# Ledger of designs, part 187: peptides against a protein of PDB entry 6DSZ

Target 1, 361 residues: chain A of PDB entry 6DSZ
Amino acid sequence: NYVVTAQKPTAVNGCVTGHFTSAEDLNLLIAKNTRLEIYVVTAEGLRPVKEVGMYGKIAVMELFRPKGESKDLLFILTAKYNACILEYKQSGESIDIITRAHGNVQDRIGRPSETGIIGIIDPECRMIGLRLYDGLFKVIPLDRDNKELKAFNIRLEELHVIDVKFLYGCQAPTICFVYQDPQGRHVKTYEVSLREKEFNKGPWKQENVEAEASMVIAVPEPFGGAIIIGQESITYHNGDKYLAIAPPIIKQSTIVCHNRVDPNGSRYLLGDMEGRLFMLLLEKEEQMDGTVTLKDLRVELLGETSIAECLTYLDNGVVFVGSRLGDSQLVKLNVDSNEQGSYVVAMETFTNLGPIVDMCV

## One batch from the design tools (peptide; made by RFdiffusion4, then SolubleMPNN)

Design b2_p19_8_s4 (from b2_p19_8, 12 letters changed)
Fold by OpenDDE base, seed 1:
Structure b2_p19_8_s4 (fold): chain B 361 residues (1-361), chain A 19 residues (1-19)
Amino acid sequence: as target 1 above (361 residues)
Amino acid sequence: KEKERQEFLDKLVEELKKK
């Protein structure tokens, strides 16, 4: 009996940072296929707290904090469409990860989208949105008393959604998405009516964006709006202001992941397919009336890391680089560059032994 | 913590602007 000790997965397919274990603790959560690893970020490094086995490959992992919650909750969706909301509870030395709500959100109809599963949470925690199938947007209303995650579908006229996010600062939940049609790629917004279970016209649209526009970043207030990242350009739009840059440096390799560094959305980390790490900067202009507007966008090369599947800024210039294709890393951002002009130093490297092909039998 | 975080990043950004 060869007990094939199933080697623990090492490839990272998602990571998030927030306050999951307590209001005060900063956590790093790492998804490795069916495994969730929970760490506390300390001055000394990452302290492991708990590992959780999931009933399937983690496809979506998002932290969110409903009104009146002292700490973040975790939404997980698996590749088999099992959804759950998890809460961390500690009583003395006893640690429990409890399922606050669960449900299966699979549909019997629809074509699974080629770009995979997208899961997003409204910043005001009114709903979860899921792009699972072409031409459908699934909504899970967030209700505190509901242990069963119920969902409904809204039909999308746009069949080929590339990426979607909820916008900040909207009276109604509002999505912003990049989609492709025969004329090219475009950005559109919709308001989501929970009551009527339909889309209403959103605040703005941007037709004919860059042909390779691939990512939407929702920008918090005071800026609001969204950043659209392409192969050659980065654009900002909030309905009133439009700004675009085309820095030659980003054309060299496709940007594949991003992470917001500042709560106000002034700085982002970007990672490309060559393992280059960038900082995207939103330069503010303060108007005489006290309003803050976007003055400019800037991209700066920080250095090189493993090819990031996901990025998350921790604290004190430390970044976790979650890699699927290479070794994951903890890296330090330095104020001063090294002799090669890099601001990045590897602190710790986590060996990736290769993708565990889960033969899901 | 957040203030210190911002101060560090602000210093980094200022150094990046000198390039």
Scores: peptide ipSAE 0.367, ipTM 0.876, DockQ to the pose 0.837
Fold by OpenDDE base, seed 2:
Structure b2_p19_8_s4 (fold): chain B 361 residues (1-361), chain A 19 residues (1-19)
Amino acid sequence: as target 1 above (361 residues)
Amino acid sequence: KEKERQEFLDKLVEELKKK
């Protein structure tokens, strides 16, 4: 009996960076189908710490830090709607990944959304939001002492949500989403009431955005608001300030992923379907009253990489490029461009052996 | 570390702005 050792998955479908192993360690977490890989980012590169098998394909993977936690916790949702919150614990040389909470969030009734599973966490860690089915927004309240993840649904009138995020700096948890109706694509906000289990009117909306608006980026304070990325335009809105740019360079290929570089949301990495890597820049203007407002948006081409499924800035100009379609990479950003005008140099390449056919056993 | 991170990125952005 040749035990064909099933080849480990190599295609990356998610990555996150944070402080999962300790408050001091910078970690890279990589999702490869059912496998979670945990690394410590060092000056010498990625040090492997632990690999974890999950009970299904990882669909959502997000780090978050509730009030009173010394390090980040990990939220995972699988494609089969198994949710868990994981904690890293180390006792001497013994490493354990502890499940703090778990639950199944599948509904018996609902049409799975064509754009797939979206999972988001409120920046103040009040709740997790899930768009799993058309016309429903699922809420998981975050309670530190609750070992069972309980969820409830709020009806969403907008049936075709393209992307959704929680906003920063809101008194109540507030979502911002792009949706499509027969009239086009629009942006709307809702406040989420945990008590009443309903939506309240959000602070702002923007009707008739670009027809191909596909991505929402929540911007931290002091700017607040959101960035909306389309095929031809990048727009910012926070209820008071609106700004739009249409740089010709982004029109060539669709932006498919992003990563916030700075905690204050001044810089983002963007990746497109051609493997081009961009920097999105938010320029500040300080008002006479000491308020900070957005002055301008700028996009700069850094160079080319593998086609990113996910991006994460590590440290000292190092970026992890998680690829599903090609080889994943560690790349270095340089201050000076090379002879070809690129600021990107590949440091390490991780061979992708192809799509893991989900053998439905 | 965070300061060094920021300083590097600031230098990169300054060079990008010269284009």
Scores: peptide ipSAE 0.393, ipTM 0.886, DockQ to the pose 0.830
Fold by OpenDDE base, seed 3:
Structure b2_p19_8_s4 (fold): chain B 361 residues (1-361), chain A 19 residues (1-19)
Amino acid sequence: as target 1 above (361 residues)
Amino acid sequence: KEKERQEFLDKLVEELKKK
């Protein structure tokens, strides 16, 4: 009986950084198909803590910290629409990943969106939003004691949503999304009423953005608003201020992932389909009233990495490059460029043996 | 096509500077 030890998945399809094991620990969580890998980030590198099987391909993986929680919780949605909220518990040497809540969020009616599953969490942890099907936005209210993830749908008039995020600093949960219609791509906002289970008019919209606008980044306070990334342009809008840049360097390859570096949203990593790593910088202007406004946007080429499926800034200039197509990497960002003009140095490489098709037998 | 795209981007940038 050859126990074919099923090779562990190596292709990365998601990664997040936060404080999942404790309030003090910095964790890297990596999604590899049906597997979740949990690491502690140390001065010596990544220390493995736990691996978890998720009974399905991980489609969404997000950390969030509800009010009163000492550490982050993990939201996972599988490609089969199984949702769960996970908590790390350690009791001495015993490590348990507990399910605080779960549910299936599949609808019987709806066209699965061509751009895949999108899952987002309100920064104030009021709700989870899911774009699973065209013309529907699913809401999961976040209640402390709810073991069952109950969801409801709100109809979206916009049938072709490209990307969606919750905005920061909003009195009500507010989504910002890029959508496509016959006239082009546009950005719109909606407030989400949990009480009425409907959309209200959001604070702003921008019609006729770049035709290839593909990503929304919610910007935290003090800036607020959102960044919209296209093929050739990067735009910022917060309702009061609007700014766009079209750096020629981003035209060469499509930006496919991003990650916030600074908690205040002053810098973001961007990865493209050629494995180029960029820094997006938000230049600040301090107003006389103490408000901070966006002065300018700048993009800098840092260097080249594996083609990122996901990026996450860890600490001290270290970035995890999660790759589906190539080897994942830990890279160091340097202040000074090397002789080749690169600010990126590979620290560690994680061999990708290719997509392991978990044949569910 | 490329020229039209650049003109669109230029307009986008200009429209964004006017607000």
Scores: peptide ipSAE 0.033, ipTM 0.613, DockQ to the pose 0.022; fails the geometry check
Fold by OpenDDE base, seed 5:
Structure b2_p19_8_s4 (fold): chain B 361 residues (1-361), chain A 19 residues (1-19)
Amino acid sequence: as target 1 above (361 residues)
Amino acid sequence: KEKERQEFLDKLVEELKKK
């Protein structure tokens, strides 16, 4: 019986950046199967703070800041549908990860979605939304005093949801999603009523989007709306304005991940299946009335990295490239391109030893 | 920090737009 000393998982399946340890600290949180790694981002690099073992494979990991919290809380959902909200507490040298709330959100009835678990948080922290099963949208109301995460389902008529996000700047929590039906792929919005536990008609829809539309990006104010990423096109819609681009460069490989760079949603990082790193640019136009509208969309190739499962912009042009298929990287964006036209330089590489195959012996 | 972040990215974007 070779007790293979269980090597720590090295494949990254999620990453998020925020202010988890304090209001001032910039943190990188990395999910590696059942392991959560917490770093402080410093000028010298990543400083490890804590590692946390989770009671299952991390499927969703999102930071959020409820009203009146000084720092971000962490929502985690495991592949076995264990949900928790975690808080970082430090007292002197003692570091504790406190479970503020927990619950199991598994349904007895439902077909698990083939595209896996999607977890999203309302930007105003009113609820967590979960797409776990086809034809269901699970809602976890966010209540500060509730240690038990209670969830309810809303029936979704659209059985094949590709991606879903909460929109910004909505009076009620509003989801935007890409779905597929026999007629193609479409984008729809719904308002989520916590009181009535139902969907109301959302502000807009877009029928017959690109057949391979795969991702929704919710855009913060002042732009609002959403970006829809396909194989051949990137589109923007906010109910009033529609823009589409079809840059030939994105057709070469499927975009698989994204990260918002600016709080105002003017810039995003995009990663594709070839490890190409792009910047998506939202060009603003200021109108005479002081309103800011989207003028144009632009995609620029930055360079090449490991194939990203997740991307997060840290600070000072540093990007963490979380990779499942290859080595994770810290990369530096440069203002000037190298001789090959790349704006990307690898700073640090984190060796991926491959998936820990749980050989159930 | 946020200002420096923005300034760096603005410069990068300006260089990208010159292509």
Scores: peptide ipSAE 0.361, ipTM 0.876, DockQ to the pose 0.871

## One batch from the design tools (peptide; made by RFdiffusion4, then SolubleMPNN)

Design b2_p20_1_s1 (from b2_p20_1, 7 letters changed)
Fold by OpenDDE base, seed 4:
Structure b2_p20_1_s1 (fold): chain B 361 residues (1-361), chain A 20 residues (1-20)
Amino acid sequence: as target 1 above (361 residues)
Amino acid sequence: MVPFPTEDDMDELVEKLLSE
């Protein structure tokens, strides 16, 4: 019996940064197919602390901190629609990943969306939202005492949702999404009523966005609102202010991933299909009343990396570039550019052995 | 393990990027 030690997956399909192991620890969590790798970010580098096997391909991986939790919890959804909320516990040398809650969120009826599974968490941790099927938005209310994740569906009139996020600073949980109809792509918002299990009219909409608008970034306070990323343009809207830029440099390759650099949402990393890494900058304008408004948007090319499937800013200008197609990287953002004009330096490379061919031998 | 930087120079980087 040759136990073919199934080669561990090396292709990265998700990554997140947060405080999962403790309130003080900064963690990098990496999804590699069915495996979750947990690292602590230290002055000495990435320290591996745990590897966890999941009961399926990880489709969604998000950290969140409910009110009164000292550290982040991890939401995972698998491609088989198994949902769980995980907690890290350490007692001495014993490390346990505890399932706080679990459930299967598969529907018997529904067309799986062609754009795949989207999972989002309300910034105030009131609910999890899932776009699994066309014309449906699934809601998982977050309740601390409930070990069973229960979900319900709300019907979406918009059948072709491209991307969706929860907005910040909303009295009720509010989603912002890009959708496509025969007239093009549009942005819409809905409030989610947990009580009535329905959508209410959201604070704003933007019809006829760029035809290739593909991503929504929810912007934290004080700015609020959302950034919509297209092929040719990046737009900001918060219901009051609209701003659009069309930097020629982004037209060369499709932006495919993003990550927020700082909690205030002033800076984002963008990765494109050519492995270019950009900084998206939100320029602040302070009003006389102390309110902060968006003055301008800027996009600056930082350099090149492996083609990112996901990006996550760690700390001190270090970025993890999770790659599915190439080697994943730790890169450093430098203040000074090199001779080629790049601000990016590779610190560490993680070899991608390619797709695990399940050779059933 | 590759040692991590101990200083956050991101603000300085951003200032440079904005000055170009």
Scores: peptide ipSAE 0.579, ipTM 0.940, DockQ to the pose 0.854
Fold by OpenDDE base, seed 5:
Structure b2_p20_1_s1 (fold): chain B 361 residues (1-361), chain A 20 residues (1-20)
Amino acid sequence: as target 1 above (361 residues)
Amino acid sequence: MVPFPTEDDMDELVEKLLSE
């Protein structure tokens, strides 16, 4: 009788940083298949707080803070389309993860998108958006009193969405997405009307972006707009300003993940398929009227890590590198490069024991 | 647990990166 000790999953498929346990605590949340791990970032390191088993593989994990909440709530969508909003509650030594809302958002009709599940949250917490199926955008309105997550679909004319985000600073919830058609890849925006349950024309579009444009980063105010990451180029667009760079260094390997370092969106981490870690820098120009505009974009190589499935900046130059293929890491970004020109130093490594082969014996 | 840095030197890093 080989007791196959159910090995805990070690491959990371998502990570987020925020204030989930309290308003003051900085948390690292790690998704490992069906398992959610919650850590508090402390001066002594990552302190484990709770592990939560989910009723399916975590496909989306996002922190958000609705108006009037003191701390972040957690949205989870599973690969089986079970959605929930979770709250951390501590009462003395008792720790509870409360389900504030739940629902199944599966459609009976629809082709699951080949690029997988995308879940996004409006920065003003008006809605959750889901790209689950081709030609559909699912909306979950966020209502405080709603224990049942109800969703509706809006038809997308664009059948092949590559990536989608909500933009910042929009009067109405506005999505920005990269899509592919027979003419190539394009960027478009739509306003989402909760009332009418339809798309309105968004503030801008950019036709004929790079053929391998794969990621959208929504940029906070004061810049606003979005960054579009391709294989050869990185572009910024906010409706008024367009800027593109084509640093040769990014052409060597496809950028596969990103994370915002600063709340103002001036710095981002980028990870590629070779485990290279970059800093994307938004250089500001302050106008005489006090407006801030984007002056330039720069990409700087920081060093090498495990191949990131996800990145999240913690604090004080510490980055969690969530890896599916390799060991996850805590790394420190240093001011001074080492002899190899790397600014990255591994602080801690978390062994990935590989895929749990569910050998149904 | 590995102790976390207590100082934020990211601005200095960015200044260095931009000076190159």
Scores: peptide ipSAE 0.575, ipTM 0.939, DockQ to the pose 0.853
Fold by OpenDDE base, seed 2:
Structure b2_p20_1_s1 (fold): chain B 361 residues (1-361), chain A 20 residues (1-20)
Amino acid sequence: as target 1 above (361 residues)
Amino acid sequence: MVPFPTEDDMDELVEKLLSE
């Protein structure tokens, strides 16, 4: 009887940083298949606090802070379409992860999207948006007192959505998405009406973006708008301003993940399929009226890491590199480059034992 | 656990990157 000790999953499929355990604590949350690991970032390093088993593979993991909450809540969606909102509670030494709300958001009818599950949260915490099926956008209203997550669908005319985000600074919840049609890839915006359960026309659109445009980054105020990342170009649009760059260095490998460094959206980390780590920089221009506009975009190579599935900036130039294909890492960004011209130094490496191939014998 | 840096030098890094 070989007791196959079920080895804990080591491949990282998601990571987020925020204030989940308290308002003061900085947390790193790591999704490893069905397992959620919670760490506190301390001067001594990453301190493990809790591990949580989920009822399925984590497909979406996002921190959000509704109005009147002192700390972040955690939204999780599993690959089996179980949704929950989790809260961390500590009473002395007792640590509990409480389910504030839950629901199953599976539809009986729909084609699962080929690009997988996308889950997004409105920056003002008005709703959660889910792209689960082609031609549908699912909305979960965020009501404080509702223990049951109720969802409704809005029909999308755009059947092939590549990526979608909620925009910042919008009076109504507004999505920005890249979609593909027979004419190419395009960017469009929609306002989401909770009352009417429909889309209204969004503030802007951009037809005929780069053919390989794959990611949307919603940019916070004061800039607002979105960044669209392609294979050859990075573009910014906010309805009033458009700016595009085509740095040759990004053509070498596809950018696959991103993370915001600053709350104001001035700096982002980008990871590509070769494990290169970049910084995307938004240069500001202050207008005479006190408005801030985007002056320029720059991309700078920082160095090389494990191939990132997800990135999250922690603090003080420390980045967690969550890897599915390789070892996850804590890396330090240094002011001075090493002898190889890299600004990246590995602090800690977390061994990935690979996917447990369930050999069904 | 590996100790975390206590100083934030990211602005200096960015200034350096932009100067090159």
Scores: peptide ipSAE 0.578, ipTM 0.941, DockQ to the pose 0.829
Fold by OpenDDE base, seed 3:
Structure b2_p20_1_s1 (fold): chain B 361 residues (1-361), chain A 20 residues (1-20)
Amino acid sequence: as target 1 above (361 residues)
Amino acid sequence: MVPFPTEDDMDELVEKLLSE
């Protein structure tokens, strides 16, 4: 009996950083197909604490902290539309991953979106939003006492959503999304009414964005608004201010992932299809009334890494580069560039053995 | 395990990048 120890998946398809194990611990969570790996960031390095098998390929993995929770909860959606909210519990040496809530959010009717599953969480933890099917936005209300994740659909007039996020600083949950129609790509906002289960008009829209606009970044307060990333341009809009840049360097390869460095949204990491790592910088201008506005956007090349499927800033200039196509990396951002002009130094490399071909023999 | 840096120099990096 050759127990073919099924080789554990090594390709990374998601990563997040937060305080999942405790309020004080900084965690790196890595999704590798059906496996969730949980690490604690320590002065000694990444300490593995738990591995969790999921009932399907992880499609969405997001940390969130409802009001009155001491630590982050984990939302997971699988490619088979199994949703769960997980909590880490430790009692002495006993470590348990507790399912607080679960549900299947599959619809019987709908065309699965070509751009895949998108899952987002309202910054105020009022709801989870899911773009699973064309022309539908699924809402999961977040209720602390509800062990069953119940969802409802709101019809989207916009059939081809490219990306969607919840905005920050909104009285009502507000989504911002890039969509495509026969006239091109556009950005629109909607308020989501939980009570009426409908969309209300959002605070702003931007018609005729770049044809290859592919990502929305919701910007925290004090800036608010969103960043729209395209092939040729990066734009900011918050309803009152619009700013666009077209740095030539981003035309060379498509930006495919991003991660916020700072809680205030002043810095972001961007990864492209060639493994280039950029920093997106939001320059602030403080007004006489104490309001903070965006002065400018800058994009700076930091260096080269493995081709990122996902990026997450840990701490002290350390970044985890989650790669599906190559080896994942821990990299350090240095103040001083090397002789090649790179600010990136590899600290650790995690070998990717490739896709586990389930050889169904 | 690779030891993590104990100092945060990201602000200095950003200041440098913004000064260029």
Scores: peptide ipSAE 0.584, ipTM 0.941, DockQ to the pose 0.882

